# Ledger of designs, part 115: peptides against a protein of PDB entry 6EJA

Target 1, 276 residues: chain A of PDB entry 6EJA
Amino acid sequence: VEYMPANPVRIAFVLVVHGRASRQLQRMFKAIYHKDHFYYIHVDKRSNYLHRQVLQVSRQYSNVRVTPWRMATIWGGASLLSTYLQSMRDLLEMTDWPWDFFINLSAADYPIRTNDQLVAFLSRYRDMNFLKSHGRDNARFIRKQGLDRLFLECDAHMWRLGDRRIPEGIAVDGGSDWFLLNRRFVEYVTFSTDDLVTKMKQFYSYTLLPAESFFHTVLENSPHCDTMVDNNLRITNWNRKLGCKCQYKHIVDWCGCSPNDFKPQDFHRFQQTARP

## One batch from the design tools (peptide; made by RFdiffusion4, then SolubleMPNN)

Design b2_p20_2_s2 (from b2_p20_2, 10 letters changed)
Fold by OpenDDE base, seed 2:
Structure b2_p20_2_s2 (fold): chain B 276 residues (1-276), chain A 20 residues (1-20)
Amino acid sequence: as target 1 above (276 residues)
Amino acid sequence: SEEELQENLQMWQEEGPYDN
């Protein structure tokens, strides 16, 4: 797996951060920072303190930028997808940042291997897209995700408005909202005017946890479908005991699970998964 | 090759919302 690529891929890391988790962000940033990659950080519109801190970081590194626009996002909100889509557009318009892969990260999600290993791997498979599917009954997935329900993000709440139908002819898929997308596919998602992309953008504008399904669904139904790899090449801290208690019922008319931020005591998980 | 890809992917373990 490890080799020295002649043309190593460069990664655009997109970080979506909120609250006052500056310590966690700093830890993550130190762990993933490399001079050959690019970092594009979105700070929640309501997180002004964190925004100031992130701006300070961005001024220290030429390959770190902060989104000039900021969205007020909530857990499960459709605005998260909007954030990713807009960040993708921005990154494609940054001609001075020749990135090859788009990778989203949070404090609850880390690349499994070292930077060198990741770069080597992606350089070898630069034409592929890496999205992890749920790997179970799709009908059950649709129900649990509420994909057949219409949601509206308004007043910091995801309102369930009623039922809806999945668009005809679309094979819905999803799973992890953490993915690795190559530039070509990002270009397609961003600039394509075909019926698939247009309809899916509209559909997922009213979807709970849209990032867990949008890119999967678009990819699998697109001309790029043969580039899908059912793996997101990362470790996510899933603890259902902590993350699956309908803790967001006050802001979402639905129950779901959320990953937990990694803590020092979670280090053993890295050791287990990093074994060759 | 696809086979080689699958072999290499075995080194990349992940957790998801449905794994637990």
Scores: peptide ipSAE 0.027, ipTM 0.582, DockQ to the pose 0.046; fails the geometry check
Fold by OpenDDE base, seed 1:
Structure b2_p20_2_s2 (fold): chain B 276 residues (1-276), chain A 20 residues (1-20)
Amino acid sequence: as target 1 above (276 residues)
Amino acid sequence: SEEELQENLQMWQEEGPYDN
């Protein structure tokens, strides 16, 4: 018998989308849509066609909103973290949306479990945060992620400026940039003025692929550290064994990416194979 | 408990979060 929660969690799905794949997004949206959840959609500043399409959808559903601000997001860009952080702030300020969990999605994502299963699981573990770590040598992770390097996002490119020092006393961690965060932790990240959050926001504003590490690092060094679950409830990346190539060198001055990280491109390929 | 969580996580991974 499936667990039925007495007080089911409500999820804020934050969708960060770009391009022209409106039909794909629509299909994904229909698959994950539920009246009890909330959907906050950021459309890349350059994706005007998609933005128009998403706006049309948002007008049809009271629990679907589009960010009034739009950023130009790039692969590996620091601006992606800014997008999440601003979305978190917005969602916390939406008093009419009583969400319990923050879940980020892309247009390429597709559910592999039922809504009831997800809600039941999260309702049982509503005090936990689900972040998948790399599970390897941390020093190697730091090097490969370029965390000891300084990057600047400019002109839709991540420029490598030089070396930097990782703050002392901080246990750096990371892995997947797909996560499930409870409202309490999101509140902490958004409104805390402690040195940890302040320093990490600054540090990660010059970081490559910041979403793969920021929330992990903040959580593990925070008073909420005991709430971490090393699992993001995602499918296994089938391209994990392939490693990372320099396919995005035109966007970033770095070839490194987490081989264990979940990427929308990988998921898209999986969906093509796995979907009936 | 942590053990219970791990068991549930294992079940989650085996079944997947979305069957739709």
Scores: peptide ipSAE 0.038, ipTM 0.646, DockQ to the pose 0.024; fails the geometry check
Fold by OpenDDE base, seed 4:
Structure b2_p20_2_s2 (fold): chain B 276 residues (1-276), chain A 20 residues (1-20)
Amino acid sequence: as target 1 above (276 residues)
Amino acid sequence: SEEELQENLQMWQEEGPYDN
């Protein structure tokens, strides 16, 4: 018997999209759309055509909005985290949208489970946060992710500036940049002025692939650490062959293995491709 | 419980909620 929640969670889906994949986005949108959820769509600053299309769609649904701000996000760019953080703030300020969970999606994502199943599951575990860790040696993760390196996003490139230290007392973690976060934790990340959040926001402003680690690290070092679930409710695909290629060297001054690297052919679809 | 959560997670993974 399927669990039927008395108070079903409402989800804020944050869609980060770019390019001209309007049809793909439309397909995905139709697949995930439900009247009880909320959809906040960020269109890459460079994707004007897509932006126009998305705006048209948003006007048709009261629970669909488009970010008034737009960033030009590159693969591995720190700006991606900024996009999420700003969207979180926006969503929290939308008092007319009582969402319970934050879920990020790309145009390439497609649900293979029903809305009812997702809602039932999250309603049962509404106090938990779902982030998938790398599941390997943490020291190796740090090295491969370049967390001990300082990066600067500039001119559509992640420049490696030098070495840095992990902040003292912080246990870093990470894995997938696809996650499900409850509102309470999002509120904490957005509005907390404690040392942890403040330092981590600064630290990850100069981090490669920050979304793969920021929320993990903040959560695990926060008073909310007990809410961590090492599962993002997605299929985990570990492709070592693809994960260890310098396929984005032209954009990032870094070569290493990442558990969630995109395929080379997917670069142009960075924001439209789901990571395992 | 943790055990219950793990069981539910296992079931969830087997059914595959997302196509990545």
Scores: peptide ipSAE 0.047, ipTM 0.662, DockQ to the pose 0.024; fails the geometry check
Fold by OpenDDE base, seed 5:
Structure b2_p20_2_s2 (fold): chain B 276 residues (1-276), chain A 20 residues (1-20)
Amino acid sequence: as target 1 above (276 residues)
Amino acid sequence: SEEELQENLQMWQEEGPYDN
């Protein structure tokens, strides 16, 4: 039993799914579903079977919707950021979904606490944005992330085209691609026409793993910079031995590490709130 | 306050399901 705030925040969960991960998605969905929140699911354009399954789910729940548009996304692809940005726009245009926070989830990164705890916490800090930074040398981060390299997503591949410079006057940051963003900041990212947002959208359209850095960088350089909290309230299953070793080199002209998906047996470690 | 936030964040992390 957790404290129930008088005005609890409502969360828009955005899920980007692909492949035949129907079972995985089902598990995750069951773990995070609550009637008071909203779920917006993007299914990869190539994943028709999964799309059909997700559509069936969406028809059963009024607070679950599927993107009418679908992108072909790849690991590390710039299109992932596009997916998030478009999803944000869609969610802002959904007047019947009064969400307060935008949260993305995957099977590799779950909220640390129960729904009640999360809601209570976010309700207390509803004006903050939660992005976890890399916590290391920034220059090293830039190099390892390839932020000073130009990439082009084409034909399900991230092509490294050459070198580039970080825009002047911009403090680049990043870390986890799992974040909690308040509606106000999402509105800023979506509708602002200032130089920062415009330039960063362009810059990150040619960036590897853009979601790991875009929102961090935009936030820290924006008028909303004071709202940043260096924490994403997540549990990430890191196994570097399994998650590294350039496992995605076949689709990306770069090497990187990724967290591992949680296995079904790992779910017992999560505290789940009983469904109302 | 920032201090309160940090305290709450600390509690959030320490009381997570992976706390040994």
Scores: peptide ipSAE 0.035, ipTM 0.610, DockQ to the pose 0.025

Design b2_p20_2_s3 (from b2_p20_2, 9 letters changed)
Fold by OpenDDE base, seed 3:
Order: sequence, then structure tokens, then C-alpha cells
Structure b2_p20_2_s3 (fold): chain B 276 residues (1-276), chain A 20 residues (1-20)
Amino acid sequence: as target 1 above (276 residues)
Amino acid sequence: SDEELEENLELWREEGPFEN
């Protein structure tokens, strides 16, 4: 049952796109576009054709903007987190865009639910942050993610430099790199000068797949920890058999896992992680 | 409730931001 919220939330969709995904992006954009939301699109520095296309879209819609800066991102690269953080700052500085939630998307994403359903849901839980945790042994997660390893992004490659220690007193968590964050938490991450945010930004600048863990870790160790919901409203499956590969070994000195397509058979897994 | 959240898990279908 859908209800009409008195003060519906407005969403800032941050799209990180690259390559030749023009058609996919167009399809996705058409599906998610709404006049009440905002769309901030980062195009990889190397994707000039796509950039031109996205610019054309941005000229047609007042609530669509393209990042004036462009980064060259790689799979698992620390620069991806930088992209999100900078986009967050930009969005907070856009005083003419009163958004309430930050949602990241790729060109391949597609909505299953209606805009009304999404808005109604988020309006009801406007004070919450939605991040999906791995739901497994944390020590194993750290090892698999390589959080105890130091990486340097250079020359379109993630170089493994050696071992490192997890900062003392920090409860590390992570899982999906797809998240729904409220404006308040984004403000905290962007502008806070406390030891947590400062250290985590530094730590994750040398981290493989930082977006899968940074926001989880910061949130859970922050004064906003009580706002965490272990659900990102995404259909992602972390199947070890299917998703954990070394397919990007040529650009990363690590074998990691990538999100897989959700299968109906895996639905029970969500139920297992559900809290009463 | 988490149950309500589970019902809304199908809001989006995801693929990674990087081409495979």
C-alpha cells in the first residue's frame, strides 16, 4: 500500500558511467527520471563519446548536471571513492538542489519499483541510511576484501604494496557498494573534521574496492550509527562461486568478488539476514 | 521492520559500474 507523504523526499542520483554504455544509460535514465529528483553524472575521463552524449542530456533537463571534473577510474580503484566523495561535496554546495537522499547508480541499473514506491518508502525512513553488510565473518571479510593490505592506484592499476593494520578501535564493516544515504550523513562525511572521518578517508585512499566498506565503517563508528539499516534496497548477490574471480588481475593485484545477478533461489538469503 | 525492507529489495537491479 502506497501513501502520499506530506513532504516527499527528493533524491540526488549520482551516476558513475564509463565506456560505451550510452544505450544502457539512456534506457536507465528514461526509467528513473523524474522532475522532482536530481541527477549528477560523472563520466570517466577516458569516455569522451559518452561524455558528449551525457552533456546533451544535461542541456535538456534542468535537474541533470554533469561533473565538471572527470576521473579515470578503474575496477576496484580507490579513485571511485574519491568520485563519490567529491560528488557529495558538489551536491551539498548546490543550494538550488534541495535533495534529501543520495543514491549511486551505474548505467546498467534498472528500477523495478515505481518512483512513488521509492519516494514513499524513503519518506517514511528519511532519517535512516541504507547499507547492506556482508553478513559473514568479519575477519574473513577483511581478508577477502584485502582491507589488511595497502594498495596504491597508479597508472590505471591497483598496486599491492604490502600489509597494513586496521586502525585500532575501528569496527570495520562492508558489503555492497550500492547505498542510500540521507543528506545529514552525507554532510557529516563531507564536512566533519573528527578523527574518524579524517582517518578513514586517509585509510581508504589506499584501499581496494573502498566504496564497499568506507561508508559502512564510517557510519557504524560515528554518532550516526543508530541510523544504519542493513539493507540497500538493491538486488545484488555476492555469490562466491560466481562472483569471486580474478578477471581484473591485469589492473588489480588482487582477486576479489563482484556483485552478481540476483537469482530467485537466493531470496532465502535475504530472509536469513533479516532482523526481527 | 526488516520485513518491510525485504519487500522493497527489488527496487533496483544492479550491475557493477565497470565493464566486464
Scores: peptide ipSAE 0.006, ipTM 0.401, DockQ to the pose 0.028; fails the geometry check
Fold by OpenDDE base, seed 2:
Structure b2_p20_2_s3 (fold): chain B 276 residues (1-276), chain A 20 residues (1-20)
Amino acid sequence: as target 1 above (276 residues)
Amino acid sequence: SDEELEENLELWREEGPFEN
């Protein structure tokens, strides 16, 4: 039995989904659904079938909504960050949804802890933000992420246009594109007009895989920097057997890895991580 | 418990695309 906090946090789950993996999405949704949380789902503009299915779900639950806008996102695309930022704004404008934490998920995610455990933990650390850093050489990270390169998302492709400089005075960081952010920091990112937020939004609009670095960088250079926890509290399937080579070269003028959908063979991994 | 969860936070971590 988990300790129940006196003032449990309520979570806004932002689900960014695409394709036809409706079965997996349904399974994940059922696993994470709770009446006290909120679910805001973005379906790729091109995934009409999935959109219809998600709409059906949203009609069944009062705490489930679907974005009225839809982005056509690609792997590594800058539009993914736009999706998160717009979702954050929407969620902040929903005064009837008093959420405390923002958590992003994809159809390829799965919870490894119970809701009670997660809520208890986050309630204890409600003033913190959870972002997993790469934990390696930062210069190497910049190069491998292509942060010193200018990209343009156009025609379902990330075009590498040339070199660029990292803004002076900014300590760049990054790692996982899965994060848990408290409402206060989300408010800052969404509504702040300071130079940091303004410049970073512009900078990352031309960045490959921006979600892996934007929030890290903004947080660490912001007045909220002391709230950083180097952990994302998630499990994803990074099937390295694929070699993480230029798998998406046809979509992106860069090489990288993408998360894979969970397979039945991955069940053992869930069991291993499902510790009290 | 929170303590038990904290002890197992490492299990929540997965390496991302920056490993390429």
Scores: peptide ipSAE 0.009, ipTM 0.451, DockQ to the pose 0.057; fails the geometry check
Fold by OpenDDE base, seed 1:
Structure b2_p20_2_s3 (fold): chain B 276 residues (1-276), chain A 20 residues (1-20)
Amino acid sequence: as target 1 above (276 residues)
Amino acid sequence: SDEELEENLELWREEGPFEN
């Protein structure tokens, strides 16, 4: 019997989706949907078909909403961070949605545990933030992530403009772009006017793959630094052979890894992992 | 248990989104 919390956490799932993978999204949605959680879906500005499909779903469920604004998000784009930040603000302004945790998802994600297990776990650690670090040499990470390089997002492309300096006194960190953040930290990121948040928002507006580092860096340098857990609770298909290459040179002046869609052969692994 | 959950998740975390 799983631990049943007296006051179970409620989760705001932010889904950032694009393309035409409506069936895959539907399957994932069914797997993660629960009446006690909230689902805020951003559909890429260019994905009109998917947008129509998602709108239809949102009309069927009171706890599912679609962003009224839509950005043209690209792989590695700085605008992706803007998408998360704006969605956070929106969610905080939705007073009728009392969520406790923010979790980002894409169509390439899938749960490995039951809702009850997830809720029980997060309810036990409701004051913590879950961000997975790279676990390597930080200097190497900075170089490989291009954090010491200046990028500009323009015309659906991340242009590498040159070198830049990382702000002094900031402990840079990063890793997974999948995170579980508690409401308190989201409030801090959204509304704080301190130098840390202000400078980091500016810094990361010219950063490649900002979501892999922004929240890590802000958290670790913030008054909330003690709440960090070097972990996340999601399954992402990171096939290194396929995903970790320069496959998006036409979009980004850099090389990196991208999540891949799940394949039928991956389902067996999901079943194994889902076993208690 | 929470420990078991963390352990299971760790298996998937080895596949990081960053290049070696």
Scores: peptide ipSAE 0.011, ipTM 0.447, DockQ to the pose 0.071; fails the geometry check
Fold by OpenDDE base, seed 4:
Structure b2_p20_2_s3 (fold): chain B 276 residues (1-276), chain A 20 residues (1-20)
Amino acid sequence: as target 1 above (276 residues)
Amino acid sequence: SDEELEENLELWREEGPFEN
């Protein structure tokens, strides 16, 4: 018998979707939809057909909304973090949506547990944040993630500008870009003006795959650090490749031996915006 | 294109960008 919490948490599901996988999205949506939760859907700026379809769906449900802004996200793009951050802000400003947890999903995701199980679990641990760490050598993680490198998202490409230093006093961490965050922490990330949040937002605006590390790093270095659970309640399975491959060079300047035409100092001329 | 984006992101999610 599943435990029924007296005060069940309500979840804000943020769906970041793209392409033409409307059927897949519909399937996933049906699987996760519940009247007590909230669904905020961002459709890639380039996916107009999907956007139209999602809009139609959103009109059928009062607890489903579509972002009025749309970003063109790329693999590893810093704009993905911006998408999440802006969606968090939007959700916090929606006073009519009293959500307790933030969960990000894609069209390819599918629930492993029932809604009741998820709600029961999160209701029990409503004060915790669930972020899965890499579980390996942190120094190696930094190098492999390119956290000590400066990137600029431009022209659908992540340009490597040069080297950079990890901010002093910051313990960097990361892993999965799928997370479950409680409202309190989301509020902190969204509205805090302390040095940590401010610096990290800036730092990660020039970071490759920032969503895999930003929330981890902010959480672990924040007053909320004790709320971290090293589990995102997801099954992760990555295909392992042998050797060193530069498989995403077409969109990420990571494997390049030479810097691009941009200089490290040039990044100051660019501003990462939350909304296009 | 949308197809290209979908393919790229699918590959990313399947394989992961980095070895950690």
Scores: peptide ipSAE 0.008, ipTM 0.492, DockQ to the pose 0.055

Design b2_p20_2_s4 (from b2_p20_2, 8 letters changed)
Fold by OpenDDE base, seed 4:
Structure b2_p20_2_s4 (fold): chain B 276 residues (1-276), chain A 20 residues (1-20)
Amino acid sequence: as target 1 above (276 residues)
Amino acid sequence: SEEELEENLKLWQEEGPFEN
């Protein structure tokens, strides 16, 4: 018999979708939809057809909303973190949606647990945050993630501007860009004005793949550090592993085969995507 | 990681995130 919590948690699912993933989104949405949860969907600014479709769906369900703002996000771009942060703020401002947990999903993601299992589990551990760490050498992680490099998102590209230092006193961590965060921690990330949150938001605004590390790092260096659980409760369907081909250099300046560097002084010539 | 990035980028391109 599965545990039935007396006060079951309610989940805010944030879906970041783009392109022609309508079928995948429909499949995933159907799989995760429940009347007691909330669904906040961001559609890439360039995906107008998908946006129209999602809007139509959102009108059919009172617990489904679409972001009124839309960003043109690229994988690895700093704007992805901005998308999550703004979504968190929006969700906190929605007083009619009493959610307890924040969970991000893409159209390709699928929860590894049933709704009942997930709710039961999170209800038991409602004070915890679930972030999957890389489980490797941290120094290697920093290097491979390019955390010691300065990036600028501009024109659908992540430009590498040069080297940077990790802020003093900060223990950097990361891993999966899929996380389960409790409302309390989301509130902290969203509204705290302490030095940690302020500096990390600034730092990660120039970071490659920021969502893989920002929340980990903030959590572990925050007063909430004891709430971390190294598990994201997700399964990700990965395609077959490909070696380093550097075939996506047109999107990101991060490849071990042929990196492209811009001079730091070029920073002033570019404009970063603004937060909505 | 670079590997994960490449894989995700491939997926993104296949999905056509930059196309209407």
Scores: peptide ipSAE 0.011, ipTM 0.505, DockQ to the pose 0.047
Fold by OpenDDE base, seed 1:
Structure b2_p20_2_s4 (fold): chain B 276 residues (1-276), chain A 20 residues (1-20)
Amino acid sequence: as target 1 above (276 residues)
Amino acid sequence: SEEELEENLKLWQEEGPFEN
């Protein structure tokens, strides 16, 4: 028997999608859709076909909205962080959507547990933020992520301009770019004018793969630092052979990993089991 | 408790390029 919370959390799912994978998105959406949650979908500015499809869906459900603004997001692009930050602001300004948690998703994500399990879990730990850390040597992480390098997003490319110094007094961390953030922390990130948030927003505007580190770093150096849980409660399809290479060298001056679409051999990952 | 949290977290798995 699953724990039934007295006051179940409501989730704002932010979907950042691109391309033409409409069927895959539909399947994923069906798997995560619930009437008590909210879905805010950003479609890449260049993905007009997908945008039309998503708009059609949004018209059918009152708890599904599409961003009126659209960015041209690229792999590793700093603009991806801007997308999340703007979506957070939008969601906070939607007074008719009383969400408790922010969860980002892509078309390559899929739930590994039922909605009831997720809601029960998050309701029990509603004051926590779930961010998965790399769990390795931090110096190595900084080097591999290029955090000590200055990047500029221009013409759909991340240009490496040179070296930079990480701000003093900041404990840098990161890992997965998939996170579950409570509303309180999202409010802090969105509206705080303290030195930490201000400097980090500036710093990460010139950062490669900023979403893998920004929220980790801000959280750990903030008054909310004690709310961090080193887990993002997600499943993605990461394949080292396919995803962790220089396949995007044409759009970034760096090498890294990217998620891949689920394949038939990944079917076992979709199996949900009930646990006591 | 911390133990309860850890136990519950074991029910959920995450995968990322940093662990592969």
Scores: peptide ipSAE 0.007, ipTM 0.358, DockQ to the pose 0.047
Fold by OpenDDE base, seed 3:
Structure b2_p20_2_s4 (fold): chain B 276 residues (1-276), chain A 20 residues (1-20)
Amino acid sequence: as target 1 above (276 residues)
Amino acid sequence: SEEELEENLKLWQEEGPFEN
């Protein structure tokens, strides 16, 4: 017997996809699709084939939309944050989509819980925001993430311009770039004109891997700080050995980590770990 | 409560790997 909330939360899933991950995306989409949720999909500007496929899907489902704008995103690019922020604004302006939670996904994500379990959980904690922190020395995190470095995204490359200082009075945090944010906090991030949001948007526009830190930092320094839960409820194929290398030096003046795509064999593993 | 939340989160984590 599962908890059945009286007012179940509805989720806006924002999918940021690129490349040739059509099959993986299809599998993931089928796994997460539910009629009561909303799906807003951004396809990289360079991924025209994938875009056509996603458009076809969106025509079949009334609760699936594709961003009319498309950005050319790169690994570690600041434009990824812009993509999320614009998607958030779009979703807030969609009055016909009464969503309660924002959840970002990539093609390399897969659910480990049933929809009912997820909805029940989030419905119980609808006032909370779920972000996973790095759980390490913050100074080390800053260095590893290059937060004390200034980056410029230009010509499909993240250029390291020099050093910078972390804004005074700001407690920087971060970790996973996968998060579950309630509508209230998304509204704050989108529409607030306070000094925190304004400065952080500016700061992170020149940041490498901004999504791994922006929302954490804004939340923890905001009036909504008490709503933070140090857990993102996410499963992804994050292989440190494979993902944490300088494989993207040609597009980023930094060495970092990136998630890996799921392999077919991973599907069975995830199903086995998904216990009711 | 926060304690209840932590317990529920723990239960959630036990059923599958989380991104860290």
Scores: peptide ipSAE 0.030, ipTM 0.615, DockQ to the pose 0.045; fails the geometry check
Fold by OpenDDE base, seed 2:
Structure b2_p20_2_s4 (fold): chain B 276 residues (1-276), chain A 20 residues (1-20)
Amino acid sequence: as target 1 above (276 residues)
Amino acid sequence: SEEELEENLKLWQEEGPFEN
C-alpha cells in the first residue's frame, strides 16, 4: 500500500516520438496514462503516419494534446532542445493544465515504477529537480560531448564548424537527457531574461546533444541550484542495444553512442537501470 | 580531423554501456 499524499503532484509528460513505432507508443501510453496527469506529444515532422496515430489518441482524451508545430530532429541535433523548450513554453501557457512536474519520454521508454509510487515520491520532493550527472571527470565530459566545439544543424546534419570557448564563470555539467523538472524551474528556464539563461540558450543552440547538458548547466548555475538532485528516477528503455561510432559525414561530425540500428531520426540513449 | 574523431570515439566507447 502506497502513501497517498494530500496534495498529489500532477505531471506533464512530454513525449518526443518519431518513426513508425505506433504499437510501442500505444503500449507505453497505456502504461503511463492517468486521468490526473497531462500528456503533450511531439511527433517528428517527417513521421506523418505516427502523427496521424497520435492525433487519434489525443482526440480520445482531454488531457492529451499534440504539438501544433513539429520539428525535424536528428541524432544529436540541437533542435531537440528547441523541442523541449517550446514544449515547456506551451505547457506554461496552458492555464487549464495545472501541472507540477515536467517529465520527458520517448516511445522506447517504459515506467519502472507505478504511478502511485512516482506521484508519492514527487509529492514529497515537489521543490526539487531531478537531473542525473555523468559522475566522472568533467574535463573528459566536455571533450567527449564536444562542448568546446561549435556545431550547426543543417540539412539533417550536425556540421562541426570549429572550436569555441565555454563562457567564463559557467560550471558545465551534464549526463542523462532524461529528467524531472518542477514547474518553478521550467518557468525560470522559459521566461527568465537573465544573462545565464540567455547565454546558455544561445550556446546550446550550437551544441551537440544539448539536452544532455543544458538543463544541468542552467540549473547548477542558477538561483535554483540548491534544488538539484543527482537522480533522474530512471525509466526502462526497451531498446538497450547501444553502439558507439562516429557519424562523420553521415549524421554528425562527431562521435557518440546510439542504438545499433541507428537511423537519422533516432535519439541518443543512455543505459537506464532500475533502482529500488 | 580523423585522428581527433578516433580519440573521441574512444572516449565514448569507454564510457558507454555497450561496445560495437
Scores: peptide ipSAE 0.363, ipTM 0.858, DockQ to the pose 0.364

